# Peptides against a protein of PDB entry 5VZU, part 12

Target 1, 271 residues: chain A of PDB entry 5VZU
Amino acid sequence: GRTLEDIFHEHMQELILMKFIYTSQYDNCLTYRRIYLPPSRPDDLIKPGLFKGTYGSHGLEIVMLSFHGRRARGTKITGDPNIPAGQQTVEIDLRHRIQLPDLENQRNFNELSRIVLEVRERVRQEQQEGGHEAGEGRGRQGPRESQPSPAQPRAEAPSKGPDGTPGEDGGEPGDAVAAAEQPAQCGQGQPFVLPVGVSSRNEDYPRTCRMCFYGTGLIAGHGFTSPERTPGVFILFDEDRFGFVWLELKSFSLYSRVQATFRNADAPSPQ

## One batch from the design tools (peptide; made by RFdiffusion4, then SolubleMPNN)

Design b1_p9_3_s2 (from b1_p9_3, 6 letters changed)
Fold by OpenDDE base, seed 5:
Structure b1_p9_3_s2 (fold): chain B 271 residues (1-271), chain A 9 residues (1-9)
Amino acid sequence: as target 1 above (271 residues)
Amino acid sequence: MKGESLVYK
């Protein structure tokens, strides 16, 4: 039977051939566009910019990281045979932190899967509830036909009805124990290890992470066929490094900041 | 398993 190594080599050969075909077909008709770096905001989790990511068999790809309120996005600057340039390879929900277990339990893929799938279900519930509120508000602008019904004037009757003393029903204010939002300890990074069975292209990844968030990754067949979003974990290591665990794919991508200084790469001010 | 993760990214 084909070994896992044979399947990997066959797939690598196919990807090399596809890259060759794509590059050869477009060599005569290249359109160049200037890429601008996103403006940095004070509330950005890290400085936005260009990162080099590891995509297993696809090799190294360039991704633009940007922040959009409570969401972060990784946009492909380089495309591959599956996902074209300009697609959002990762979308991160900065509202939904992932709490990693202790280092021993981090090796258990099923534990990470449980945690991520619980957060995915919460995100789905919030989307359903927010969809219902937006739907009910539009229905009631029926045209109120202003029928001009006439001015009849009738009279003043004065009656003085009496002083009903409202009883002081002293409803004790139930102490709504405000669930103390545990201050997000922007504290010391926690020990980090990949779960057993998650593939990394390189074992040289940071062994400490600052924080993790729920996110989704874009996957597709060759030629961007049947694109779908799969659940994953965004892992912030430091100012210049983040990771993404592709849960269903059992794979890890490491992203490292492109340290090159670009002249005139700032976005033009909106006029 | 390891091969399938490479095909779809």
Scores: peptide ipSAE 0.217, ipTM 0.814, DockQ to the pose 0.208
Fold by OpenDDE base, seed 1:
Structure b1_p9_3_s2 (fold): chain B 271 residues (1-271), chain A 9 residues (1-9)
Amino acid sequence: as target 1 above (271 residues)
Amino acid sequence: MKGESLVYK
């Protein structure tokens, strides 16, 4: 029978061949577009910019990381046979932090899966609730017919009256001891390990993470067929490294900052 | 045999 290794090797060969065919087809008609680096903002989780990501059998891909308020986005700069350049390979919800368990329980894929799917369901509920509020506001512009109805009159007056009294009752304010949210110790990252059965290109990933967030990855068949968003975990390691766990694919992508400086790569200021 | 459309990232 085909081994898992044989299947993986055949698949890698197919992807390489497809990549070669696509490249060779475009050699006669190239459209060039300048890519600008996203502007940095003070509230950005890390500096935006170019990262090299590990995409398993696709090898290395270039991804632009950018921040959009409470969302982060990875945009493919390089395409592959499944997902073309310019697609949003990852979308991160910075409102939905993932709390990783202890290092022992991090090895349990089912535990990570549970945590991520619970967050996914909350995100889905919030989207449904916000969709209802936006829907109800449009209905009530019925045409107010301007009927001119008439002048009715006058009535007056009066004035009174008095006093009543002072009752004291001094209900003690129960000290709701606000459980002081322990300031997230900004300094020491949490120990990090991939769950058992999650594939990585190599074992050389950071073993400590700063924080994790819920996100979705884009997956598709060859030629960008049936594109869908799959749940995952964005893992911030440091200023220059992040990961994404593709939960359904049981795969890990490591993203490392491209350290090259580019001249004239800043976006023109909006005039 | 349903060709499992290997969905890739």
Scores: peptide ipSAE 0.279, ipTM 0.831, DockQ to the pose 0.144
Fold by OpenDDE base, seed 2:
Structure b1_p9_3_s2 (fold): chain B 271 residues (1-271), chain A 9 residues (1-9)
Amino acid sequence: as target 1 above (271 residues)
Amino acid sequence: MKGESLVYK
């Protein structure tokens, strides 16, 4: 029988061959598209922009992070044999925070799986409930006959008079005790470790995270066959680094901000 | 056995 190792070797050979074929197509016709950075908004969780992500056997990919209200999106700038460029590799629900357990229990994959699947179920329930309210509200706009509201007479507002009394009240300058704004406790990052059995490209990931959210990743077979969304965890480490745990794939992607400054990378103002 | 099409990210 084929071993797991044989299957992985065959798959890696196929990926290399596909990557070679795609690379060889560049000799014939290249279409260049300018990429613009998303505009930053005050409510963005971190500055939007280009990130370099780890994609296991695919290696390194470029992803654009953008914010859309209470959702974040990672869009592939580079494609691979499974997921082409322009696809939303990750979609993050900023409404659904994931609370990681203590560092000991973070090593337990089944505990993380439980937490994520409970959040996934809540997200499904909210989608079902919100779908019903939008359906019922459209039915009852019967034609309200526009009864002509009678012209209520313009009551003349009376001209009440002048009295100008200048009351001097010398309000004492109350000592505004400058309540020392307690420096907003920059929420102390929690210790972070990957669960046992989650594959990382390297062990060089941040060991402290700021917050986590529920999200979905896009997965597909070769040539973008049978694309589906799989549950995962978005981990915010800092302003320049985030992760995604692909729960079903038992894999981790680390994303690091591309620090290159691009001239004229801002989107043109909509005319 | 149809090789499980390894689904990737």
Scores: peptide ipSAE 0.287, ipTM 0.833, DockQ to the pose 0.141
Fold by OpenDDE base, seed 4:
Structure b1_p9_3_s2 (fold): chain B 271 residues (1-271), chain A 9 residues (1-9)
Amino acid sequence: as target 1 above (271 residues)
Amino acid sequence: MKGESLVYK
């Protein structure tokens, strides 16, 4: 029978061939679009910008990371045979933090799967509840014919009474010092390891992470056929590196900031 | 053998 290695090798050859065909066919018909870097906001988890990602067999891709309130988004700048440029390769829910276990339990793929699937179920429930509130409010404004109810008269409400004394009861306001949740010191990274059976193109990934979030990755067949979103984990390593664990694909993508400075890459100020 | 449509990222 074909080994897993044979299947992987045949597939790598097919992807290289497709990439060659695509690059050679489009040589005469390149459409260039200007890309602007997203403006940085104070509340952005890290500086938005261009990252180089590793997609295993697809090789190196360029992704734009941007922040949209409680969501982060990775947008493909480079397309591949499956997913064209401009698609959202990853969508991150910054409301749903993933808590990684200790290093021993991080090696267990089933434990990571459990944690991610529990968060996915919460996200699904929140979407269903928010969908019901939006549906019920539109229905029942039938036209109430406003019958003209008649002008009842101005009764003069009377004036008087005076004096009640100021009781001084000096109840000390107990300063409930709301323990300001010390902003979790961004400095001490949690030890990080990939689960057993998660493929990485390179074993040289950061062994500490700052935080993780629930997210979804886009997958498709050749020519963007049957596109769907799969569950995953966004892993922030540092200001210049993040990862994405594709749970169902048992794969990891590492993204590193493009250090090139672009002149005139800022979006024009809205007039 | 159904060619498992290799689903890619």
Scores: peptide ipSAE 0.223, ipTM 0.817, DockQ to the pose 0.140

Design b1_p9_3_s3 (from b1_p9_3, 5 letters changed)
Fold by OpenDDE base, seed 2:
Structure b1_p9_3_s3 (fold): chain B 271 residues (1-271), chain A 9 residues (1-9)
Amino acid sequence: as target 1 above (271 residues)
Amino acid sequence: VKGASLVST
């Protein structure tokens, strides 16, 4: 029988061959499209921009992180044999924070799986409830018969007179001691470890995280066959690093900010 | 094995 190692090597050879075929096909007709960096907003969880991802077998990928109100989005800048460029590799729901357990219980994949699936079920329920409210609101616009409101007569309110003397209440300006806003304690990062059996390309990932959110990742077969969204966890480590745990795949992807400055990469102002 | 972008399936 083929070993797991043989299967891995064969699949890696197939991925390299596909990458070579795609690269060689590009030599005949390269369409260049400019990519613009998303504008930063004050309410963005971190600065939006380009992140370098490590996806196990596919090597290095570039993802654009952007914020859309209570959602974040990772868009593939680089395609791979399964997911083409321009696809939303991750969609993050910033309404649904994941609370990681203590460091000991974080090693338990089943505990993480339970927590994520409970959040997934809440998200599903909220989507069903919001669908019902949008349906019922359209039915009750029965024709409001415009009953002609009778013209009530304009009663002339009488001209009351002049006398109110201005009292000089010399209220002393009480020194509003500006309560020094205690600098928002940058919440101490929680200790972070991957669950046992979650694959990572390397063990060099941040061992503390700021916060986690529920999200979904896009998976597909070769040639973008049977694309589906799977549950996962977005892990914010810092301003320049985030991760995604692909729950069903038992895989972790680390993303690090691309530090390169691009001239004229800002999105054109909406005309 | 269902090829997923992240998993050598």
Scores: peptide ipSAE 0.049, ipTM 0.813, DockQ to the pose 0.428
Fold by OpenDDE base, seed 1:
Structure b1_p9_3_s3 (fold): chain B 271 residues (1-271), chain A 9 residues (1-9)
Amino acid sequence: as target 1 above (271 residues)
Amino acid sequence: VKGASLVST
């Protein structure tokens, strides 16, 4: 029977051949578009910019990381046979932190899956609740025809009266113990390991992470067929490295900052 | 098998 390795090699050959066919066919019809680096903001989790990602079957790809309030986005700069350039390969919800267990329990894929799926369900509930509030506000501007109906009259005034009584009762102030959110000590990264059965193209991923967030990754068939978003984990390792665990695919992608300095890559100031 | 963009199945 074909081994998983044989299937992987055949698919790698197919993807290389597809890349070659696409690059050779487009030789006469290339439209060049200038890419601008996203502006950096003080509240950005890390400096935005270009990252080189390892996609297991596709090889090395370039992704632009950008921040949009409490969301981060990875946009493909290089396309592949499945996901074209300009698509959002990852969308990260910076509102939904993933808490990794201890190093022993991190090896359990089912534990990571449970944690991620619980966060996914909370995100779905929040989207449903916020959709109801936005829906009810627009419905009631029916045009009330102002019928002019008439003038009727006068009646009177009456006046009184007085009374006063003062009652005391001194209810005790219940001590709301504000659970002090311990400021996550910004210094020591948590030990990190991939779950058993999650494939990584390279074992040289960082073994410590700063923080993790819920996110979704874009997957599709060849030619961008049946595109869907799958749940995953964004893992911030450091200022120059992040990962994404594709939960349903049981795969890990490592992204490393492109260290090249680009002159004139800043977006033109809005005039 | 849906050819997932990242993993050959």
Scores: peptide ipSAE 0.055, ipTM 0.816, DockQ to the pose 0.425; fails the geometry check
Fold by OpenDDE base, seed 4:
Structure b1_p9_3_s3 (fold): chain B 271 residues (1-271), chain A 9 residues (1-9)
Amino acid sequence: as target 1 above (271 residues)
Amino acid sequence: VKGASLVST
């Protein structure tokens, strides 16, 4: 029978061939677009920017990480035969933290699957509830009966009612100390291991993580056929490294910050 | 099982 290695080798040859055909046929048809780095915000989980990702058999890709309130987004800067450049490879919900179990239970794929699927169901419920409130609020514009325009009448005058004394009730402004939401304490690093049966390109991934979040990854066939969002786990390791566990694919992608400095890569100031 | 190999992530 074909080994897993044979299947991997055949697939790698196909991907290399597709990449070769694409580059050879379209070499003269390249459209260059300037990429701007997203501005850093104080509330960003880590500094936004370019990350070098490893996608199992696809090799090395460049992803832009950006923050959008309570969401993070990985956008493909490099396309591949399946997913073109500019697509959102990962979308992270920073409201839905994933709590990893102890190191022994982290090896159990079914335990991670349970935790992620429970969070996915909560996210679906919240979307349905928020969709109903937005739907019901628009339905009650009953027909404003055109009440007839009754007439204009007149102007009369300005009577000067008198001198009510200013009571100086010096209500002390209660300092509503707005409890400054303590900046989400950089959670103590916890031991990290991939579940048994999750494929990593390299066994050299960080063995401690800061925090994890629920997210979805984009998958598609060749030529961007049948694109779908699959559940996964965003894993923050440090300021320069994050991972994504593709739950349904049983795969792990590691992303490392591109350390190169780019001149004139800042987004133009919003006018 | 969508063949995990042929799907870009």
Scores: peptide ipSAE 0.049, ipTM 0.815, DockQ to the pose 0.261
Fold by OpenDDE base, seed 5:
Structure b1_p9_3_s3 (fold): chain B 271 residues (1-271), chain A 9 residues (1-9)
Amino acid sequence: as target 1 above (271 residues)
Amino acid sequence: VKGASLVST
């Protein structure tokens, strides 16, 4: 029977061959698009820019990291047989921090899976609630043509003024326990290890992380067939390195900043 | 095998 190793090797050869075929087919029709680096903002989690990603069998790819308020995006600069260039390979929700357990419990894939799926369900609930408020507000601007009904002279009904005593309904102030936003412990790196059974292309990944966030990764079949978003964890290691755990795929991508300085790569100021 | 950029399933 085919071993899992044989299947992995055949699949890796197929992906390399597909990459070669696609590259060779494009030799006759190269479209050049200028890429601009995103402007840096003070509130950006790290400096935006180009990162080299490790994508298991696909090899090294270039991703642009950018920040959009409380969201971060990884956009593919290089395409692969599954996901074309210009697609958002990862989308990070900076509102939803992932708290990693202690180092012993980080080895348990089921514990990480539980934590991520609980956050996914919260994100889904928030999207449903916000969708209902936006839907109800638009329905009521029917043009009430209020036809002016004629002013019938309503008679002078008399002024009886009974002194209704104000009932002191002592409504107890419900202590809205302000959920104390636990101050983001920005300072000390947490020990980090991949869960058992998560595939990494290299075991040389940072063993300390600053913070983690909920995110989604884009997956598709060959030729961008049946694209879907899967849950994952964005892991910030430092100013120049981040990771993404693809939960359903049990895989890890490491991204490292491209240290090359590009002249004239800044976006033109909007005129 | 649905590939992420990582794993074709």
Scores: peptide ipSAE 0.052, ipTM 0.826, DockQ to the pose 0.417; fails the geometry check

Design b1_p9_3_s4 (from b1_p9_3, 6 letters changed)
Fold by OpenDDE base, seed 1:
Structure b1_p9_3_s4 (fold): chain B 271 residues (1-271), chain A 9 residues (1-9)
Amino acid sequence: as target 1 above (271 residues)
Amino acid sequence: MKGSSLVYK
């Protein structure tokens, strides 16, 4: 039977061949578009910019990280045979923090899967509830026919006054046990390890993380066939490194900031 | 045999 190694080798050969075909075919018809770095905002989780990632068999990819309120986006700057340039490889929901378990339980893929899928269902519920509020507001502009009907006049009635008394009932305030906001330990990153059975291209990933968020990754077949969003975990390691766990693919991608300075890379000021 | 359409990132 084909081994996993045979399948991987055949797939690597196909990707290399596709890359060669694409490069050779488009050499005579290149459209160049200038890219601009996203503006930095004070509330950005980290400085936006270019990151280099590794997608296993695809090799090195360049992703633009940008922030959009409570969302972050990784946009492909380099395309591959599956996903073209300009697609959002990752979409991160910064409202939905993922709390990683202890280091022992982080090794359990099923535990991470449970946590991520529970967050996914909450995100789906919030989207359904917000969709209902937007739907009900449009229905009631029925045409108010302005029929003019008339004037009738009545009448006066008046007055009465009386007294009643102030009952004192002194209901005791029940102690609302303030759920102790666990202080955001800003300083020491949580110990981090990949779950058993999650593939990494390189074992050289940070062993501590600052925070994690729910997100979705884009996956597709060759030629961008049947594109879909799969659940995952965005892992912030530091100012220059983040990861993404592709839950369904059981794979990890590490992204490291491109340290190169670009002249004239700033977006033109909106006039 | 359902060809496992290798879905990639």
Scores: peptide ipSAE 0.218, ipTM 0.815, DockQ to the pose 0.146
Fold by OpenDDE base, seed 3:
Structure b1_p9_3_s4 (fold): chain B 271 residues (1-271), chain A 9 residues (1-9)
Amino acid sequence: as target 1 above (271 residues)
Amino acid sequence: MKGSSLVYK
């Protein structure tokens, strides 16, 4: 029978061959597309921009992080044999914060899996409820036949009259103390460790995280065959580093900001 | 058995 090693060896040979084919095709007609950096907004979780990510056997890939209201997106700038450039490798729902357990329980993959799957089910329910409200609103525009309303006559404008007096009643303004939403203290980061059995290319990942959010990652076979979204966790470490835990793949990708400054890389202002 | 094409990121 094929061993697990045989399967890995055959697969690594196929990946090396695919990588060789792709690199050998670069001597042919290349289409260049200009990439613009997304505009920064005050409400962005971190500054948007280019990040270098670790994708296991594929090595280092370039991803653009951008913010879209309560969603973040990682878009592939570099493609691989499975997922081409321009695809959204990760989609993050900033509405659905994940609370990590204590450091001991973070080592338990089943606990992380439970937390993520509970959030996934809430996201699914919210999508079903919002889909029903949008569906029912369109049904009731029956064609109101515009019967021509007959021009009934202008009855006259009588004029009068007078004075009535100035009652004082001094209703006390109830001080509704608007509970000032305490600015989310960018507090002391939580201790962070990967669950046992989650593969990381490097064990050198940040051991403290600021925030975690629910997200989905894109996966596909060679040539972008059977693309699907899998559940995962976005881990914000700092202003320049984030991670993604691919739950079903039991893998971690670390993303680090590209520190290179690009001249004239800003998006043209929408005129 | 169809070799499970390893699904990648």
Scores: peptide ipSAE 0.250, ipTM 0.827, DockQ to the pose 0.144
Fold by OpenDDE base, seed 5:
Structure b1_p9_3_s4 (fold): chain B 271 residues (1-271), chain A 9 residues (1-9)
Amino acid sequence: as target 1 above (271 residues)
Amino acid sequence: MKGSSLVYK
């Protein structure tokens, strides 16, 4: 039977061949576009910019991290055989924080899977509820035919009817237990370990993380066939490092900031 | 055997 090593070797040969085919097809006509860094906002989780990612089979990739209100996006600057450049490799929902359990329970893949799938179901419910409100508002522009109702004048009079008594219904003030928004303890990083069975190319990932969020990753076959979004976890380690756990793929990708200073990389002001 | 599912990433 084929070994896992045989399958890995065949897959690596296929990726090398595909990389060769793609590079050779473009040798005669390369179009270059200038990439601008996204503007930073005060409310951004970290400074937006270029990050280098290491995908196990694909090697080194460049991703642009940007913030869009309550969402973050990783956009591929370098394409691979599966996902072309310009695609959103990750989409992060900054409204849906994931709380990691203790280190013992973090090693349990089924527990992480349960937490992520529960958040995915909440996101799905919120999308269904918001879809219903947007649907009902469009229906009622029936053309009100302005029939000219005629001017009839009738005058009549004055009747005084009486003093209905003030019923003192003392409705008890229901104590709205303000669900104390536990102040997101923004300060101390929590201990972090990958679940057993999640593949990391390097064991040299940070063992402390600041916070985690629900997200989705884009996956596809070779040549961008059957693209789909799968659930995952965005892990913020620090200002210069984040990770993504691809839940269904049982894999981890580490991203590190590109420390190169780019002259004139700021987006031109919209004139 | 950890089946490396074809990581269609």
Scores: peptide ipSAE 0.093, ipTM 0.768, DockQ to the pose 0.154
Fold by OpenDDE base, seed 4:
Structure b1_p9_3_s4 (fold): chain B 271 residues (1-271), chain A 9 residues (1-9)
Amino acid sequence: as target 1 above (271 residues)
Amino acid sequence: MKGSSLVYK
């Protein structure tokens, strides 16, 4: 019977052949689009920019990381036979931190699955509640027939008077205890290991992480057929490296910052 | 045989 290795090898050959066919067919019809780097904001988890990622059989891909309030996004700069360039390969919810267990329990895939699926259920509940509040507010604009009540003119009158008592009430300036913005504790790095049965291209990933968040990854068939969002974990390692654990696919992707400096890559200032 | 449509990233 075909081994899992045979199936994986045949699939890698098919992907290489597809990439070759696509490259050869598009040689005559290359459309170039300028890409701007997103501006950095003080509240950004790390500096936004270009990252090189590894997608197992897909090889090397370029992803733009950007921040959008309480969400982060990985946008494909390079497309593949499944997902075209410009798609959001990952969407990260910075509201929903994932707390990893100790190093022993991190090896248990079922424990990671439990933690992620509990957070997914909370996100689903919050979306349903916010959808109901937006729905009920629109219903009650019944057409109030504004009856045209009439014109009357009344003019009067001028009255007085005087007194100026200068009440000194020395209201103590209530010390607005400026809630000390707890400096975003660059939390001491936690020991990190992939769960047993999660595939990585190599074992050369950071063994310490700063923080983790709930997210979703985009998956599709060839030609972007049946695209769907699958649950996962965004792993921040450092300023230049992050990972994504694709829970349902039992796979890990490592992303490393592109260290190249681009001149004139900043977005034009909004006039 | 349901061709497992290998869903890719």
Scores: peptide ipSAE 0.212, ipTM 0.814, DockQ to the pose 0.145

